Peptides against a protein of PDB entry 7PB4. Designs and how they scored, part 25

Target 1, 105 residues: chain A of PDB entry 7PB4
Amino acid sequence: KMLNIKEYKEKLLSTLGEFLEDHFPLPDRSVKKKKKNIQESSVNLITLHEMLEILINRLFDVPHDPYVKISDSFWPPYVELLLRNGIALRHPEDPTRIRLEAFHQ
Target 2, 218 residues: chain B of PDB entry 7PB4
Amino acid sequence: DALQMAVGYFEKGPIKASQNKDKTLEKHLKTVENVAWKNGLASEEIDILLNIALSGKFGNAVNTRILKCMIPATVISEDSVVKAVSWLCVGKCSGSTKVLFYRWLVAMFDFIDRKEQINLLYGFFFASLQDDALCPYVCHLLYLLTKKENVKPFRVRKLLDLQAKMGMQPHLQALLSLYKFFAPALISVSLPVRKKIYFKNSENLWKTALLAVKQRNR

## One batch from the design tools (peptide)

Design b1_p13_1 (made by RFdiffusion4)
Fold by OpenDDE base, seed 1:
Structure b1_p13_1 (fold): chain B 105 residues (1-105), chain C 218 residues (1-218), chain A 13 residues (1-13)
Amino acid sequence: as target 1 above (105 residues)
Amino acid sequence: as target 2 above (218 residues)
Amino acid sequence: STLFLKVQELVEL
């Protein structure tokens, strides 16, 4: 049973990785580094695939507290995309935490 | 320059606990408004002020006034729009600010320097169709952005589901008609032959300002 | 999985 869940998770993530970047690519942050003063925090944004992987992993690893804290690496449009499509839910008391929707059959 | 001082005030925030914070804020806001409506703003000024308006740094009334005066002198940077969409999703702006932003984005669409990165946001904008308050303006934006490659079966289904829920809205019909043009096999439904595509945004808050911008850039 | 279906619907896998 556990092996089947891990294999299913890996297959799901592998399948999603090929398509998510084609449909929801990160904006090109290649804004030329040259001028000094804009502290554009060089926070490396994660892909939508990586975000889903984190959420899926948390749901499997900590099912009683499946919430992930939104970091600066989480591109806000991706968070909103997952929430609006019912893929993720915000924590009812902490809007900085999100979980994967309980797709438990 | 008075404008540079005003932009700098909004960017850096109020330095000292001056008792006259509101008077200083109002002075700088009026400076930005006056320049924006008369001459337009530089792309750099729009970049700064647009992010401020959506970041939740100031109250909703101030943010609304800033956003209303995001009128370009010449062009708007696409990067400013991408950053603005990010701020819009952080949840520090009101629903009314979100609506105003999409109205602004549609109104200013022709003044955005490039569309490559905005086109990458297609899926995000499409997901925003579920917001009943945003839906009319998002449909108009998507009508401007949609390419053949964006027209997919699942998006057709989502639009038809929205139409079933909301009825035959003019903005949904306009977008569906464009989808049918690109992919007629995906849309079996007979769409009413509309002689004129109608979006409610034909009369935007910026009509006079946009005419002035177009006249200056001719 | 309902997740796969929702993500599939999102990206048209």
Scores: peptide ipSAE 0.315, ipTM 0.861, DockQ to the pose 0.124
Fold by OpenDDE base, seed 4:
Structure b1_p13_1 (fold): chain B 105 residues (1-105), chain C 218 residues (1-218), chain A 13 residues (1-13)
Amino acid sequence: as target 1 above (105 residues)
Amino acid sequence: as target 2 above (218 residues)
Amino acid sequence: STLFLKVQELVEL
């Protein structure tokens, strides 16, 4: 049973990866190396695929606290996309935390 | 100069605990407004001020006034627009600010230096069609951005479903007509042949300023 | 799974 869930998860994620990148690519941050001390925090943004993987993993690994803290690697448009489509939910008391929606099997 | 001091005030905040914070804020806001409407703003000034207006650093009234004076002297950087869309998604700005931003984006569309990164945001703009307040302006933006590669069966279904829910809205019909032009096989529905496409005039807020910008850049 | 369907709806394969 556990192996089948893991394999299903991996197959789901692999199938979604190419599709999510084609339709929701990250903007090319032309890191113009202009030396101005604006901490352009060179935070590498994660893909929408990686974001979903993190959310799915958290739900399986920590089902009693399935919330993930939004980091600087989370591109805000992706977070909003997941929330607006009912794929993710914000924590009711902490807007910096999101979870995968509990899809009843 | 007075403009640099005003931009610096908004960027860095008040240096001194001035007892008269509101008077200082109003002075700097009027300076930005006066320069923007008279001469336009440099791309760098727009980058800074647009970010401030959408970050939630100031109150909604101040943010609205800043956004209304985002008038270019020459060009707007597409990077400023990409950053702005990111701020809209953080949710620190009001719904009225979001509407104003999309109106601004449509009005200023021709002044954006390039469109490659904005075109990558197509899916995000399309997802915003479900917001009833944004829908008219998002349809206009999508009408400007849509290429043949963006016209997919699922987007056609979403537009038809939206039309079924909202009725035959002129802005939605305009977008569907463009979709039918690019992919006639995907739209079996007979769309009324509109000789003229009419969107809500989002430009009305900036009409006089945009005329002045176009005259200076000729 | 309903998740796959919602993600598919998001991206509509």
Scores: peptide ipSAE 0.307, ipTM 0.856, DockQ to the pose 0.117
Fold by OpenDDE base, seed 3:
Structure b1_p13_1 (fold): chain B 105 residues (1-105), chain C 218 residues (1-218), chain A 13 residues (1-13)
Amino acid sequence: as target 1 above (105 residues)
Amino acid sequence: as target 2 above (218 residues)
Amino acid sequence: STLFLKVQELVEL
């Protein structure tokens, strides 16, 4: 049972990787605007694939607290996309935490 | 400059000590409105104020007024639009603000300096078609953004499913007609030949201002 | 629906 879930997870992530990159690429943050004072936090955004991987891993590794804290690396459009499509859920008491929606078996 | 003071007020937020916070806010808001409608705003001013309007820093009434006066003097930076979409997704803005933003984005589309980064948001905009309130404006935006590479079988299916659910909406038919133009093999259905494409946003809130901007930039 | 189907629906595989 666990092996089949891991294999399913890996197959899911592999199948999603290419697709998510093609259809939901990150915008290039134009790094170079020289303007002085805004601490543009150089936070590298993660891909939608990496975000899903984090959520899936958390669900498997910590099933009793499957919530991931939204970091500055989480591009807000990706978070909204996952929430809007019922792929992820916000924590009921902490809107800064999201979980993967349970696999309906 | 009065405009710089007004923009600085919105950026830094209300200084703690002013007993007359509302009068000060209204004064600065009127300053921005007057300059925007008369002359347009610089790209940097739009960058600051657009993000403020979508960040939830102020109430919905203030955000709506700021967004309504996001009129360029010359151009809007695509970076400002990308940042704005990010703020839109943080969930601190109202549904009405989201609708207004898409209306603004369609209205101002020709004044955005580049489209490359906005085109990367295509999938995100397409996913917003499921929102019934946004759908007419998103269809119009997608009509402006769609390239041949964006026309995929799955997106065709989603548009046809949406048409089955919502009926033959003019904005959806316009987008489907463009999809059929780029990929005729993906759309087997006969689309009615429309002589004119009509979107709900044909009566633009900014029509007069945009005409003035176009005249100044000629 | 499986996560795959939901993501598939998102991505329309």
Scores: peptide ipSAE 0.313, ipTM 0.858, DockQ to the pose 0.134; fails the geometry check
Fold by OpenDDE base, seed 5:
Structure b1_p13_1 (fold): chain B 105 residues (1-105), chain C 218 residues (1-218), chain A 13 residues (1-13)
Amino acid sequence: as target 1 above (105 residues)
Amino acid sequence: as target 2 above (218 residues)
Amino acid sequence: STLFLKVQELVEL
């Protein structure tokens, strides 16, 4: 049973990776590197795939507290996308925490 | 200069100790408004002020006034637009500010220096069609952005479902007509031949300013 | 998977 869940998770993540990058790529931040010294902290944004992986992993590893804290690496459009499509939910008391929606029918 | 001092005030924020905070704020806001409407703003000034207007650093009245004066001297950086979309998703701005931003984005679309990164945001804009307040302006933006590669079967289904829910709205019909042009096989429904595409006049707020920008860049 | 279907709906594959 556990082996099948891990294998299913890996297969799901691999399948999701291919199309998420094509349809929801990160904006190319490379253009701003040249001129102004404002250390806009080049916060390394994670991909939508990596964000989903974190959320899925948290749900499986810590099912009693499946919430992930939104970090600066979470691109706000991705968070909004997951919330609007009912893929993720905000914590009812802490809007800085999100979980994967449990789609277990 | 007075503009740099005003921009610097908004960027750094109000110094806590000033008794006349509102008077100082109004002075700097009027300075930005006056320069923007007379001469336009530099791309760097727009980058700073647009982020401030959408970050929730100030109240809605101030944010609205800043956003209304985001008039370019020459060009707007696409990076400023990408950042702005990110701020919209943080949820610190009002619904009215979001509507105003999309109206601004449509009105200023031709003054954006590049569109490659904005085109990557197509899916995010498309997801905003479900917001009834945004839908007319998002349809107009998507009409400007849509390429053949963006016309997917699922987006066609979503537009048809939205039309079934909202009725035959002029802005939806305009976008569907463009989709049918790029992918006629995906849209079997007979669309009424509209002689004229009608979007809400997003430009009306900036009509005089846009004419002045076009005259300065000729 | 219902998750896959929702992500697929998101990406509208």
Scores: peptide ipSAE 0.309, ipTM 0.858, DockQ to the pose 0.121; fails the geometry check

Design b1_p13_1_s1 (made by RFdiffusion4, then SolubleMPNN; from b1_p13_1, 5 letters changed)
Fold by OpenDDE base, seed 3:
Structure b1_p13_1_s1 (fold): chain B 105 residues (1-105), chain C 218 residues (1-218), chain A 13 residues (1-13)
Amino acid sequence: as target 1 above (105 residues)
Amino acid sequence: as target 2 above (218 residues)
Amino acid sequence: MELRLMVEELVEL
């Protein structure tokens, strides 16, 4: 029974990952035209899959404070996508923090 | 030149604590407007000013005026559009600014230098269909962007659900007709054969300016 | 959305 649940979870994660890659890929920011001085700090953006993993893990690891701080690695369209689809919620007092929605309520 | 000074003002803010901040702002805004409507703006100027208009750095009135004068001299960089979409998602701009942006994006679509990165944003634009204020313009944008590879069963279901909720809107029907063209097996519903696709873009704010741009680039 | 359903299913496990 436990093996089947783990395998099923892994399969779901894989399927989700493929779906996210196919439909919500990161933009290729590689068109850094070599123009001059502004150190646009090439903040490495994380994938939507990685973002969801962070949110899920936080919910399970710290259920009393399931909020994750939005970092510069969080691509704003991904944050908006999660919020608009009811997958994530902003902290009521701190808009820089988001949590995974509790789907079981 | 006056344009560089104006763009620099918006980018860096006022260098001096001028007592007449509003007069200086208006002067620079008028400079940008005048150049944009007469000659268009360089891609670099659009890149800077578009981000400023969507960043929430200035008030809604100023942002609206800036966005209205985002008229290219030649081309708009797709990178500017990608950055702009990012700013829209930060939520520092008004709903009206978002609507105006999508109107602008549709109007300027042919002047965007490349579409590869914008096509990758397809899913994000599609997710915005649920916003009633954006839906007509997003449908038009999606009509321009949609390829066969974008037509998926779940998106078909979402469009049909939207049609059930909102009624048979011309913009939804236009998009559904395109979906049916690419994937007829996914859309069993008989769509009315519309000879003319009508999007609400009858009065494009930029129509005259775009004609002038096209004439200059011929 | 399909995305929400997939995430819900994943969280329910």
Scores: peptide ipSAE 0.397, ipTM 0.851, DockQ to the pose 0.318
Fold by OpenDDE base, seed 1:
Structure b1_p13_1_s1 (fold): chain B 105 residues (1-105), chain C 218 residues (1-218), chain A 13 residues (1-13)
Amino acid sequence: as target 1 above (105 residues)
Amino acid sequence: as target 2 above (218 residues)
Amino acid sequence: MELRLMVEELVEL
């Protein structure tokens, strides 16, 4: 039974990863380095899969404070996508923090 | 020139020392408006000003006026649109600004140099269908973007659910008809044979300017 | 499957 759950979880994660890659890919920020001084901080954006993994892990690791700080690596459309679909919630007092939705309520 | 000074003002922000900040802002805004409506703006000027309008750096009235004059001389960079979508999601712009942006995006769609990156944003635009104020314009945008590969069972279900909630809206019917064209097996519902696809005319705000742009680029 | 349903299923496991 436990092996079947772990294998099923891995299959779901793989299926989710494929779905996210197909339907919500990162924009190709092949920003040609034109030399102008705007430090567009080459902040490496994380994938939506990585963002979800962070949120899921935080919920399990710190269930009493399941909020994650939004970093510069969080692409704003991904944050909005999670919020609009009811997958994530913004912290009521700190708009820079989000949590995974408690689906069991 | 006067336009470069105006764009530079919006980019760098108001220098603290000017006692008459509002008069200076209005002067530069009028300069941008006059050039945009007369000649259009260069792609670089649109890139700068579009991001400023959506960043929340200025008040809603100023942002609305800037966005209304995002008229290209020739083309709009796809990168400007991708950046703009990011700013829309930061939540520093008003709902009215978001609506205006989607109207602008539909109206200016043919002047965007490439569509490859915009097509990658399909899922994000589709998620915006849940916003009742955006839905008519997002349907029009999706109608322009939709390829066979985008037509999935879960998106069909979502559109049918929206139709059940909102009623048989012309913009939803137009998008559903396109979905049925690409994937007839996914849509068993008899869609009324609409002889004409009807979207709200997003171009109305820019109709005269768009005609002028098309004439200059012929 | 919708994104929400996929995430819900993952969290429930």
Scores: peptide ipSAE 0.401, ipTM 0.853, DockQ to the pose 0.284
Fold by OpenDDE base, seed 4:
Parts: structure tokens; sequence; C-alpha cells
Structure b1_p13_1_s1 (fold): chain B 105 residues (1-105), chain C 218 residues (1-218), chain A 13 residues (1-13)
């Protein structure tokens, strides 16, 4: 039973990953190395899949404080997508923190 | 030149604690407006000023005026549009600025150098259809972007649900008609045969300027 | 809706 749940979870994650890649890919930052000295901090953006994984893990690992701080690696359109679809919520007092929505409450 | 000084002011802010900050701002804004409407702006100038208008660095009145003069001399970089969409999602600009941006994007669509990266944003634009203020302009944008591969069953359902909620809006009907053209099996509902597709006239703000740009680039 | 449902299913697991 547990093995089947793990396998099903892995399959679900894979299917979700494929869906996210097809419909919500990251823009190709043509890192045109134009040497303009503005330290555009080469902040590597994470995928939407990775962002969801972080949010899910936080909910399970720290259920009393399920909020994740929005970092520079969080692409703003992804944050907006999660909020608009009711997948994530902003912290009521700190707009820089988001949590996974409690779907069963 | 005067334009470089004006762009530099908006990018870097005022160099001196001038007592007359408002007069200096107005002077530079008028410089940008005059050049943009007369000659258009270079792609690099649009890249800088578009980000400023959407970043929330200045007040809504200033941002609106900057965005209204984002008229290209030749082309707009798709990278500028991708960055702009990111700024819209940060939420530091007003709802009216968001509407104006989508109107601008539709009006200037043919002047964007490439569409590959903008096409990747299809899902994000589609998610904005639920915003009642944006919906007419987003439908027009999606009408310009939609390819056969974008027409999926779940998007059809969402459009039909939106139509059930909002009624048979001309802009929704236009998009659904395009979807039916690409995937007739996904849309069993009879759509009114419209010979002419009508969207809100987003380009009205720039009509004269766009004519001038097209004449210069011929 | 589809994305939300996929995430909900994953969390219920």
Amino acid sequence: as target 1 above (105 residues)
Amino acid sequence: as target 2 above (218 residues)
Amino acid sequence: MELRLMVEELVEL
C-alpha cells in the first residue's frame, strides 16, 4: 500500500511537471552578456514545479508556520498564477510570505 | 542630448536635491513625450522607460504619461515585454496602469521584433481573463497569439464558463470563434457567424503616432 | 482549475 502511494505520488509529480513545462515555461533569459556593469544579480529563477515542491514540503514539514518567504528566485508571474488560481495565499501581515492553500478547510 | 538626460533622470533619479523637483520632472516628461510623438523612441529607451512606468517608482499620473508615450521609432524588444509582464505581477502599479499596458501591447503588437517569448506567456495571459477590467484586452491579445497548439479542452471549458458568467461578449465570441477554427471538435456550441471581429479600439490612443511610425519604416 | 485540482490531489496524498 505505501509503495503504491509513493509510486502514485511520483507519477503525479511527473505529470504535473510535464503540464507546467508545457503551459508555464520560464522565459529564456537570453543572458546576452552585454557587459553593462549593472550587477543584474544572475538570480537563477526556479521552475514552477520547484516552487510548488517548496510550498508543499513547507506545509508538511512546518504545519504551524507553512509560509515561505518569496525570494528573488521566485518569478513574479508564477507567484501571481498560484495566488489567482487559489493554490497559494499571501500572509495577511507580510506580503513577502506565501503558503499553500489548505484545500480541505 | 535632452532625451538622454530625461531618460537618465527617470532611470537614476534626480542627481541634485533640487528644491523644484516637480518642475524638473515635468520638464523631462515633456521632453520624452515630445520626442516619442514626433520621432518615436529607440528600443533601448522603451526598455528603460517601460520598466520605470510599471515598477511603481513614480506616482500613477507619471506612470500613465510615460506609458502613453511608449511609441517605437522602429521596433520594441520582446524582452522588454517579458520584463513588463513580470512588473505587472509585482503589484506596484495601479489597475488602470495594467489596463493601459494591455491596450498598449495590443496597439504595438506588430512592432514587437519577435513573438517566441511572448507566446510562452500565453498561459499567464489566459489566467488574466478572469479580471473583468482586463478581459476585453486580454481576449484581443490572445486572439493575436493563439496557435492550434494553444487550443486545449481545459481552456475551452474556461472560456465557456466565463461566457456563462459574463454573457456573450463580442471579445469572448471572437476568441471562441478562433478556437473553433483551430479545433472544431472541441466546441460543439453553435457560435454566431460573425463576418467581422470587433474588439475594443485599443489603438485609438496611438492612432496618429502609429500611422507616422508605419510611414517612416516604409 | 486544472492546475489547482492537480495540486490538491498531490497534497491529499
Scores: peptide ipSAE 0.396, ipTM 0.849, DockQ to the pose 0.300
Fold by OpenDDE base, seed 5:
Structure b1_p13_1_s1 (fold): chain B 105 residues (1-105), chain C 218 residues (1-218), chain A 13 residues (1-13)
Amino acid sequence: as target 1 above (105 residues)
Amino acid sequence: as target 2 above (218 residues)
Amino acid sequence: MELRLMVEELVEL
């Protein structure tokens, strides 16, 4: 039974990953490094998959404070996507923190 | 030149020490407006000013005026649009600024140099359909962007659900008709045969400027 | 499948 759940979870994660890559890819940072000193902060944006993984893990690991602080690695369209689809919620007092929605409550 | 000084002012921000901050701001804003409406702006100037207008660095009145004068001399970089969408999602701009941006994006669509990265944003634009204020303009944008590969069963369901909630809106009907064209098997519902596709005229704000841009680039 | 449904299914496991 447990092995089947792990395999099923892995399959779902894979399917989700494929879906996210197909429909919500990161923009190609083909911003040609024209040398002008605008520190386009080479902030490494994480994938939507990685963002979801962080949110899921936080919910399970720290259920009493399931909020994740939005970092510069969080691409704003991804944050907006999660919020608009009811997948994530902003902290009521701190808009810089988001949590995974509790789908069964 | 005067334009470079004006753009530099908006980019660097107001130097705290000037007693006449508002007069200086107005002077530079008028400079940008005058050049934009007369000659258009270079792609680099649009890149800078568009980000400023959406970043929340200035007040809504200033941001609105900047966005209204985002008129290209020749082209708009798709990278500027991608960055702009990111700024919209940060939530530092007003709802009216978001609406104005989508109107601008539709109006200036043909002047964007490439569409590949904008097409990758399809899902993000689609997610904005649920915003009642944005919905008419997002439908128009999606009508311009939609390819066969974008027409998925879940998006069809979302559009039909939205139609059930909002009624048979002309902009939704236009988008659904396009979806039915690409994937007739996904849309079993009979759509009214509309002789004319109708979207809100987003370009009206820039009509004169767009005519001038087209004349200069002939 | 919708993104929300996929995420919900993952969280329920």
Scores: peptide ipSAE 0.396, ipTM 0.850, DockQ to the pose 0.285

